Peptides against a protein of PDB entry 2N1D. Designs and how they scored, part 55

Target 1, 169 residues: chain A of PDB entry 2N1D
Amino acid sequence: EVKVKIPEELKPWLVDDWDLITRQKQLFYLPAKKNVDSILEDYANYKKSRGNTDNKEYAVNEVVAGIKEYFNVMLGTQLLYKFERPQYAEILADHPDAPMSQVYGAPHLLRLFVRIGAMLAYTPLDEKSLALLLNYLHDFLKYLAKNSATLFSASDYEVAPPEYHRKAV

## One batch from the design tools (peptide; made by RFdiffusion4, then SolubleMPNN)

Design b1_p15_7_s4 (from b1_p15_7, 8 letters changed)
Fold by OpenDDE base, seed 3:
Structure b1_p15_7_s4 (fold): chain B 169 residues (1-169), chain A 15 residues (1-15)
Amino acid sequence: as target 1 above (169 residues)
Amino acid sequence: DELKEKEELEKLLKE
């Protein structure tokens, strides 16, 4: 089993995220004010500003690209709660060619790391490469935790309209 | 199933 540890600081947010959507029948505002692409770009720039070597910068870029790819593949099938399905369908209809990393934001990105471990188990990576990847994933999660005040907010959600509630519940 | 989703999330958070 490939375990990706979620920082303790972010675990309460995962619960709040679930509560906002499933219990309070709210939806994350889409398109996100700060989408996954932007978050990953900020992380890459942050790592660059820390004085990384060219080789390390290259590795960061690959990790960012990988996270983006995993997110885009998994969002629709693995990361959504049932209440969010109609919203996702609308997004697909309105933006059929847009990667979901340009539509969704931090909460859904965080959900990826709850599920990504299982996906990595099927990835043909050697032990050393996997360890390196996991280190970067954990580093990225620490970055999310450090910036949690700006990335995760209940104000990014809104009560779903009555017509949505009728089709979703 | 909201209950199932909650249980799955709680299980993952306890790992």
Scores: peptide ipSAE 0.179, ipTM 0.840, DockQ to the pose 0.000
Fold by OpenDDE base, seed 5:
Structure b1_p15_7_s4 (fold): chain B 169 residues (1-169), chain A 15 residues (1-15)
Amino acid sequence: as target 1 above (169 residues)
Amino acid sequence: DELKEKEELEKLLKE
């Protein structure tokens, strides 16, 4: 079993995120002010500014690309709560060709890391490659924790309108 | 439904 450890600092946010959506009937504002693509780009630039070699920069880019791909594949089927389904349908109708990494933001990206471990368990990776990947995933999560004050906020959510509430019951 | 989602989240957070 592949375990991806979520930093303890971010675990309370996952609970708050769930509560905002399912109990308080709120929705994350879309399109996100800071989307997943932007977050990953900032991380890559941050790592490159720390004096990395060319080979190390390449590795970071590959990890970023991988995270983006997993997010875009899993968002619609694995990362949404039931209450968010109508919103997702509207996004697909309005932006059918846009990758979800350009629409959604940090909260949904964090949800990916709750599920990604199980997905990696079925991915054929050698021990060395898996260890390296896990190191980068944990490093990225540490980055999210370090910047949590600017990435995660309840003010990015809003109460769903009455019309939406009727569709989502 | 809400209870089910919460339980699934809690299980995953303990892994």
Scores: peptide ipSAE 0.173, ipTM 0.837, DockQ to the pose 0.000
Fold by OpenDDE base, seed 2:
Structure b1_p15_7_s4 (fold): chain B 169 residues (1-169), chain A 15 residues (1-15)
Amino acid sequence: as target 1 above (169 residues)
Amino acid sequence: DELKEKEELEKLLKE
């Protein structure tokens, strides 16, 4: 199994995120104020500002593209709690062609990294490529941790309306 | 199942 280590700073947030949704019956406000696309763009710009070589810049872009792709593929099937399913259905109905990276934000992006390791285990990557990818993924996670105060907030959630409770478990 | 989701999350976080 490919292991992607979540920074200790972010692990409590994953628990809080789950608690807000499942136990407190809240929903992350959609569309996100800062969506996944924006977060990834900020990361890429952050890395580029560090004076990276052309090759490193290319690698960052590829990693960003990869994260985005994985997120868009996995969001609907693997990253949602049961309580969030009706909300997702509404999003699909209203925006059938929109990539979810333009709708969802940091909390759901973080959930990706809980699952992505298992998916990477089935990707045909050599050891060098995999190690490089993992380094970038961990680097990105460190970036999320560094910016956690602005990316992760309970204020981005709201209590689901009574009508929603009738749809969700 | 809420408990199952929590347990699954906790398990993943301990990996």
Scores: peptide ipSAE 0.171, ipTM 0.836, DockQ to the pose 0.000
Fold by OpenDDE base, seed 1:
Structure b1_p15_7_s4 (fold): chain B 169 residues (1-169), chain A 15 residues (1-15)
Amino acid sequence: as target 1 above (169 residues)
Amino acid sequence: DELKEKEELEKLLKE
């Protein structure tokens, strides 16, 4: 099995995120003020500013592209709680051609890393490539933890309207 | 359903 370790600093947020959605019947405001694309772009720029070589820069770009692709593939089927399904359907209807990385934000991106390990187990990567990828994924998670104060906030959620609640429950 | 989602999350967080 492939294990992706979530930083201890971010685990409480995953619980709060679940509580906001499932127990308090709130929804993350969409489209996100800061979407997944922008978060990944900021990370890439952050890594480039640290004096990396051209080869390392290439690797960062590939990792960013990979995370984006995995997110867009997995969001609709793997990363949503049941209460969020009507919202997702509305997003698909209103933005049929938009990748979900342009709609959703940090909380849903963090959920990806809870599930991505299982997906990587079925990815045909050699041992060296997998180890390198895991190192970058953990590096990115550390970046999220470092910037958690600006990326994760309960103020980005709102109570679902009565009409939504009746539809979802 | 709510309980199952919580249990699934807790299980994954312990990995």
Scores: peptide ipSAE 0.182, ipTM 0.842, DockQ to the pose 0.000

Design b1_p15_8_s1 (from b1_p15_8 with S1K N9E)
Fold by OpenDDE base, seed 2:
Structure b1_p15_8_s1 (fold): chain B 169 residues (1-169), chain A 15 residues (1-15)
Amino acid sequence: as target 1 above (169 residues)
Amino acid sequence: KSNLDLPLEERFSIE
């Protein structure tokens, strides 16, 4: 089992996110004001601005690319609550070829890290490579925590209209 | 066995 530790600061947000969607019947506004692509780009630039070596910069880019890929693969099947399914269906209908990293934002990205560890367990990485990857994933999560005030807000959600409720499970 | 096939509500854990 590969364990990805979520910062304690972000765990309450996961609960709030769940509550907003499942109990308060709200939806994250899509397309996101700040999508996953933008968040990852900001992280990469942040790391570069801290005087990384060429090798470290390369590693950051690879990690960013990997996170994006995993997000795009897992969003539709693994990272949505049932209540969000109609919204996702609408997104797919309107933008069938768009990567979800260009549509969704920080809350859904954070959900990825709840389950990415299980996915990594099936990845043929040696121990050293896996440790390095985990270090970067944790570093990224720390970045999310540091910027949580701007990335995670209940104001990015809105009450779903009655018409949506009729579609939702 | 992995529970990745379960809905997020059933799989989700913050522990």
Scores: peptide ipSAE 0.034, ipTM 0.661, DockQ to the pose 0.037; fails the geometry check
Fold by OpenDDE base, seed 4:
Structure b1_p15_8_s1 (fold): chain B 169 residues (1-169), chain A 15 residues (1-15)
Amino acid sequence: as target 1 above (169 residues)
Amino acid sequence: KSNLDLPLEERFSIE
């Protein structure tokens, strides 16, 4: 398995996120006030503002595109807790053609990096390309950690209504 | 693959 290291600063949030959803029976408010697309855009702009070369800018854009694609592919099948599945179904019904990167936000994006390593293990990448990708993934995770105060908040969750509980058993 | 529950428990020892 390809190892993707989650920053220690973000590990507690994964626990809090899990607790909010599974134990407190809350849902992340959708559509996200700051969706995955915007987070990735901010990251790309952040990297560009740091004086990177054109080649590095291209690499960042490719990484952003890759993260977005992986997120959109994996969200529904691998990044949701059982309690969140009815909410996801509602989103699909209301917005069948919308990519989930336009709906979901930072908490779900962070969950991607818990699972992405296993996916990358089956991706035909040469050693150099994989190393480069991993470096950018870790760089992005560090970016999330630096901005965690604004990206991750329990206030973005709300208690699911009783009618939701009935279909989320 | 399975949902996120198992991976999170496995990797982060969620109590």
Scores: peptide ipSAE 0.031, ipTM 0.684, DockQ to the pose 0.041; fails the geometry check
Fold by OpenDDE base, seed 1:
Structure b1_p15_8_s1 (fold): chain B 169 residues (1-169), chain A 15 residues (1-15)
Amino acid sequence: as target 1 above (169 residues)
Amino acid sequence: KSNLDLPLEERFSIE
């Protein structure tokens, strides 16, 4: 099994995120003010500003592209709580061709890293490539932790309306 | 155990 370690600073947020959705019956506001595409772009630019070599820049771009692809594939099937399914269905109906990385934000992106380890276990990567990928994934998670004050906020959630509750049962 | 005590990986619904 491939283990992706979540920074200790972000683990409490995953609990808060779960509580907001499942216990308080709130929904993350969509489309996100800062979507996954924007977060990944900021990370890539951050890495480039650190004086990286051409090869390192190429690797960062590939990692960003990979994270985006995994997110878009996994969001609907693995990263949503049951209460969020009607919201997701509405997004698909209104914007069927939009990638979810342009709709969802940091909280759902963080959920990806809870599940991505299992997916990587089935990916045909050699040990060296996998180790390199894991290093970048952990580096990205450290970036999220560093910017957690601006990326994760309960104010981005709101109480679901009564008509939504009827759809979610 | 309460839901808060469950592993984070078990809290998500998979289609």
Scores: peptide ipSAE 0.027, ipTM 0.661, DockQ to the pose 0.044
Fold by OpenDDE base, seed 5:
Structure b1_p15_8_s1 (fold): chain B 169 residues (1-169), chain A 15 residues (1-15)
Amino acid sequence: as target 1 above (169 residues)
Amino acid sequence: KSNLDLPLEERFSIE
């Protein structure tokens, strides 16, 4: 199994996110004020500004593209709690051609990294390539941790209305 | 492209 380590600073957020959705019956406000595309773009710009022009097998842009692709593929089927399904259906109906990376934000992006390790286990990457990819993923997670105060907030959630509860049952 | 069909509640492990 390929293990992607979540920073200790972000682990409590996963618990809070779970609690907000499943126990408090709240929903993340969509479309996100800062979507996944924007977060990844900021990360890429951050890395480029640091002057890291070393010859790497994986460029920052490739890593960003990969994360985006995995997110867009996995969001609907693997990254949502049951309570979030009606909201997702509404998003698909209202924005059928929009990638989910333009709709969802940091909390759902973080959920990806709980699952991505298992997905990487099925990729035919050699040991060195996998190690390099893992380094970038961990680096990105550290970036999320650094910016956690602005990216993760309970104020981005709201109590679902009674009409929604009926659909979610 | 994922083959996983289990909902997050069944697969999600909060570390």
Scores: peptide ipSAE 0.026, ipTM 0.662, DockQ to the pose 0.034

Design b1_p15_8_s2 (from b1_p15_8 with S1M N9E E15T)
Fold by OpenDDE base, seed 3:
Structure b1_p15_8_s2 (fold): chain B 169 residues (1-169), chain A 15 residues (1-15)
Amino acid sequence: as target 1 above (169 residues)
Amino acid sequence: MSNLDLPLEERFSIT
């Protein structure tokens, strides 16, 4: 298994996220005020502003594209708690052709990195390419940690209504 | 919907 290390600064958020959803029965407000697409775009722009070479810029774009694709593939099947499933179904009904990276935000994106390592283990990447990819993933996670105050907030969640509870059991 | 659940519930339980 490929290990993706999550920054210590973000681990408490994963716990808070879990608690908000599973224990407090809240839902992340959708569509996200800042969706995954925008977060990735901001990261790419951030990297470009740091004076990267053309080659590094290309690599960043590829990594961003990859993260987006993995997120869109994995969100519905691997990144949701049971309590969130009715909400996801509603999102699919309302936005059938929209990628989930345009709907969901930072908390769900962070969840991806808990699971992505196992998926990367099955990619046909050579050792050097995989190492490079991992470096960028870790770099992105550091970016999330640096911007955690603006990306992760309990105020982005709301208490689910009673009617939602009945269909989420 | 999915029949799978994120295993974070087990790994990141606060109780």
Scores: peptide ipSAE 0.034, ipTM 0.703, DockQ to the pose 0.031
Fold by OpenDDE base, seed 1:
Structure b1_p15_8_s2 (fold): chain B 169 residues (1-169), chain A 15 residues (1-15)
Amino acid sequence: as target 1 above (169 residues)
Amino acid sequence: MSNLDLPLEERFSIT
């Protein structure tokens, strides 16, 4: 079994995110002011600035690419609440060729790490590679926690208009 | 309540 542990600092945000959307009927503003691509790029640059070796830099790039790919695959099918489905459909209609990592932001990216463990369990990785990957995933989550004040904010959500409620049933 | 609207810890939890 592959377990990805969410930092305790970020768990309350997952609850707030759920509350904003499901109970308060708000939507995360799209496209995100800081999308997943940008967050991952910032992380990669942060790691590189700390004087990592060439091998570590290569590993970071691979991890970033992997996170991006998993996010783009899983967003529409696994990371959305029911209330968000019409919004997602509108995004697909308006921007059919855009990866979701260019549209969505930190809250949805964080949701990925609640699910990614199950996906990794079916990925053919050797034990050493899997351990290394998990270390970087946890390192990235630590990075998100460190920057949580700027990445996670209720002000990035807004009340859905009445017309949206009609199609969100 | 739809299973899709459960709190994320339950909705997206892995076992």
Scores: peptide ipSAE 0.032, ipTM 0.678, DockQ to the pose 0.074
Fold by OpenDDE base, seed 2:
Structure b1_p15_8_s2 (fold): chain B 169 residues (1-169), chain A 15 residues (1-15)
Amino acid sequence: as target 1 above (169 residues)
Amino acid sequence: MSNLDLPLEERFSIT
């Protein structure tokens, strides 16, 4: 198993996210005002602004691309609570070919890092490559923590309408 | 790896 450590600052948010969806029966507003693609782009630009070399920039871009790919693969089957399934189905029906990284936002992106470790365990990476990848993943998580005030907010959720409840139960 | 449906409730549900 590959362990991806979530920053302590973000763990409470994961609980709040769970509570908003599962207990309070709210839904994250879709499409996200700031989607995963945008968040990853901001991260890449942030790293670039820190004076990275060309090689480091390349590595960041590869990591961003990888995170995006894993997110798009895992969102539907790994990153949704049961209550969110009807919403996801509606998104698929309305936008069947849209990558989920263009629809969902920071909360769901953070959920990826709860699950991505198991996926990485099946990747044919050598020890050094895996360590480098993990370092970048943790670096990205630190970025999320640093920007948590703007990325994670309960105001991005809304109470599901009665008709949704009928579909979800 | 099989792409199985693994609900997040298993990770964050509280007693």
Scores: peptide ipSAE 0.034, ipTM 0.667, DockQ to the pose 0.032
Fold by OpenDDE base, seed 5:
Structure b1_p15_8_s2 (fold): chain B 169 residues (1-169), chain A 15 residues (1-15)
Amino acid sequence: as target 1 above (169 residues)
Amino acid sequence: MSNLDLPLEERFSIT
């Protein structure tokens, strides 16, 4: 298994996220005020502003594109708790053609990195390419940690209404 | 798409 290290600053958030959804029966407000597309775009721009060469910019764009693709593929199947399924179904019904990276935000994006390591293990990458990818993934996670105060907040969640509880049995 | 639960409860549960 490919190990993707989650920054220590973000590990407690994964616990809080779980607690908010599973125990407190809250839902992340959708569509996200800051969606995954926007977060990735900000990261790419951040990297470009740091004086990267053309080749480095290309690499960052490819990594961003990859993260977005993985997120859009895995969100509905791998990144939701059972309590969130009715909400997801509603999103699909209302916005069938919208990529989930335009709907969901930082908390769900962070969940991706809990699972992405196992997925990368099945990707045919040579050692050098894998190492480079891992470096960028860790760099991105560091970016999330650096901006965690603005990206992760319990105020982005709300108590699900009674009608929702009946659907989420 | 099929919906699977993220097994974070087992790894990050609050006891």
Scores: peptide ipSAE 0.033, ipTM 0.695, DockQ to the pose 0.031

Design b1_p15_8_s3 (from b1_p15_8 with S1L N9E)
Fold by OpenDDE base, seed 5:
Structure b1_p15_8_s3 (fold): chain B 169 residues (1-169), chain A 15 residues (1-15)
Amino acid sequence: as target 1 above (169 residues)
Amino acid sequence: LSNLDLPLEERFSIE
C-alpha cells in the first residue's frame, strides 16, 4: 500500500550489498567512517543552503529526526542479514549507549527504505501528511543517489576473519 | 512501530 520508490541507480547497490555480506562473507567496517548521523546532517544542511524558509527548515529537521529514529529502532531487528548478527552483538557489547545511527553508515541506511514503507502503513497519518512525508523521503533518496559515489563503496567492506565465521555458524 | 523481523535475504537475490 505505502510504497517508497528507491531510485533505479541505487537498486543495483542493494544487490551488491547483499552479495558482499551473504555470498562473499564480508562485513561493513564499523564504526562507519561516515555514519548515519553525519549523512542526515549533511542532507539537512544541503536543504537549508537551498534557500528554504523557516517553515521548510523545520520540516526538514523533523524528517531527519524521524529517519534517525526509525533507523535506530529498526537496525538491529530488521536491517541486518544473519551473517551480520555477531558483528552487531559485538557493537552492542562495546558501545551499549551509542545509537546505531552513530555506528552504521550509508548501506544500512539505504536498507531502511526497503522496509520503511511497510512500517509507515502502521502509522496513523492523514493523507496529506503521508504524502508530504513520502515526498521528503523520496527527496532524501535522490540525495543519496546524487552522492552515491562517495557513500557506497565495496572498499568499505572487508572479509570476515575465520574466528567470525565460527560465531556466525 | 511494529517489528516485521523478516530476513532481508527474502527481498534480494542475484539474478
Scores: peptide ipSAE 0.037, ipTM 0.696, DockQ to the pose 0.033
Fold by OpenDDE base, seed 4:
Structure b1_p15_8_s3 (fold): chain B 169 residues (1-169), chain A 15 residues (1-15)
Amino acid sequence: as target 1 above (169 residues)
Amino acid sequence: LSNLDLPLEERFSIE
């Protein structure tokens, strides 16, 4: 198994996110005020601003593109709690051609890294390439942790209305 | 990508 380590700073958020959705029956406000695309863009710009070489910049861009692709592929089928599925259906109806990276935000992006390790285990990557990828993924996670105060907030959630509860099982 | 199709609820929870 490919293990992607979640920073200790973010582990409590995963629990809070779960609690907000599953126990408190809240929903993350969509479309996100700061979507996955923007978060990844900010990360890329952050890395570029730190004086990375051209090769490193290219690598960052590739990682960003990869994360975005993985997110867009996995969001609907892998990254949603059951309670969120009606919301997702509404999003698909309202934004049929939009990638989910333009709709969802940091909490759902973080969920990707709970699942991505298992997915990477099935990718035909050599050991060196996988190690490099993991390093960048961990680097990105550290970036999320560094900016967690602005990216993760319970105030971005709201109680689902009663009519939503009737649709959710 | 492989499809695990496992509920996220089983990944982490609180008491």
Scores: peptide ipSAE 0.036, ipTM 0.704, DockQ to the pose 0.033
Fold by OpenDDE base, seed 2:
Structure b1_p15_8_s3 (fold): chain B 169 residues (1-169), chain A 15 residues (1-15)
Amino acid sequence: as target 1 above (169 residues)
Amino acid sequence: LSNLDLPLEERFSIE
């Protein structure tokens, strides 16, 4: 088992996110005002601005690319609550070829890290490589926590209309 | 990479 630790600062948000959708029947507004691609880009730039060596910069780029890839693979099947399925279906219908990292934002990206550990268990990484990856994943999560005030907000959610409720089962 | 078709709400538990 590969365990990815979520910062304590972000755990309450996961609860709020869950509550907004499952209990309050709200939906995250799509497309996100700040999508996953932009968040990852900001992180990469943030790391580069801190005087990273060429090798370290390369590693950051690889991690960003990896997170994006995993997100795009996992979003539709693993990172959505049942109530969000109709919304996802609409997104697919309207933008069938768009990567979900260009549509969804920080809340769904954070959900990835709840599930990514199990997925990494299936990847053929040696212990040293896996440890390095985990360090970067945790570093990225710390970045999310640091910027949580701008990345995670209940105001990015909206009450689903009655028509949506009829579709959501 | 094996993608599991398991919704988040079945994996994430709130205490």
Scores: peptide ipSAE 0.033, ipTM 0.673, DockQ to the pose 0.034
Fold by OpenDDE base, seed 3:
Structure b1_p15_8_s3 (fold): chain B 169 residues (1-169), chain A 15 residues (1-15)
Amino acid sequence: as target 1 above (169 residues)
Amino acid sequence: LSNLDLPLEERFSIE
């Protein structure tokens, strides 16, 4: 198993996110005001502006692209709570060709890192490449933690209407 | 508190 460590600062948010959806029956407002694409772009720009002390950081764009791809592949099947499934179905119907990285935001992106480790275990990467990738992923998670005040907020959720409750678990 | 200690992986739905 490939272990991806979630920063302690972000673990409470995962709990709050779960509570908002599962217990309080709220939904994250879609399309996200700040989508995954924009978050990744901001990260890439942040890394470039800080200057590269490590030549390996030239791969930031590739890492960003990789995170985006993993998110788009995994969102619909692995990153949603049952209560969110009708919302996702509506999004697919309204935006069939749009990548989910343009629709969803930080909370769902963070959920990716709960699951991505297991998927990476099946990726044919050598030990050195995997270690480098993990370093980038952890670096990105630190970035999310640093910007958590602006990226994660309960105000981005809203109570689902009664008609939604009738079709959701 | 008991629900908060549940593994996060078990909270997600896999389609």
Scores: peptide ipSAE 0.031, ipTM 0.677, DockQ to the pose 0.045

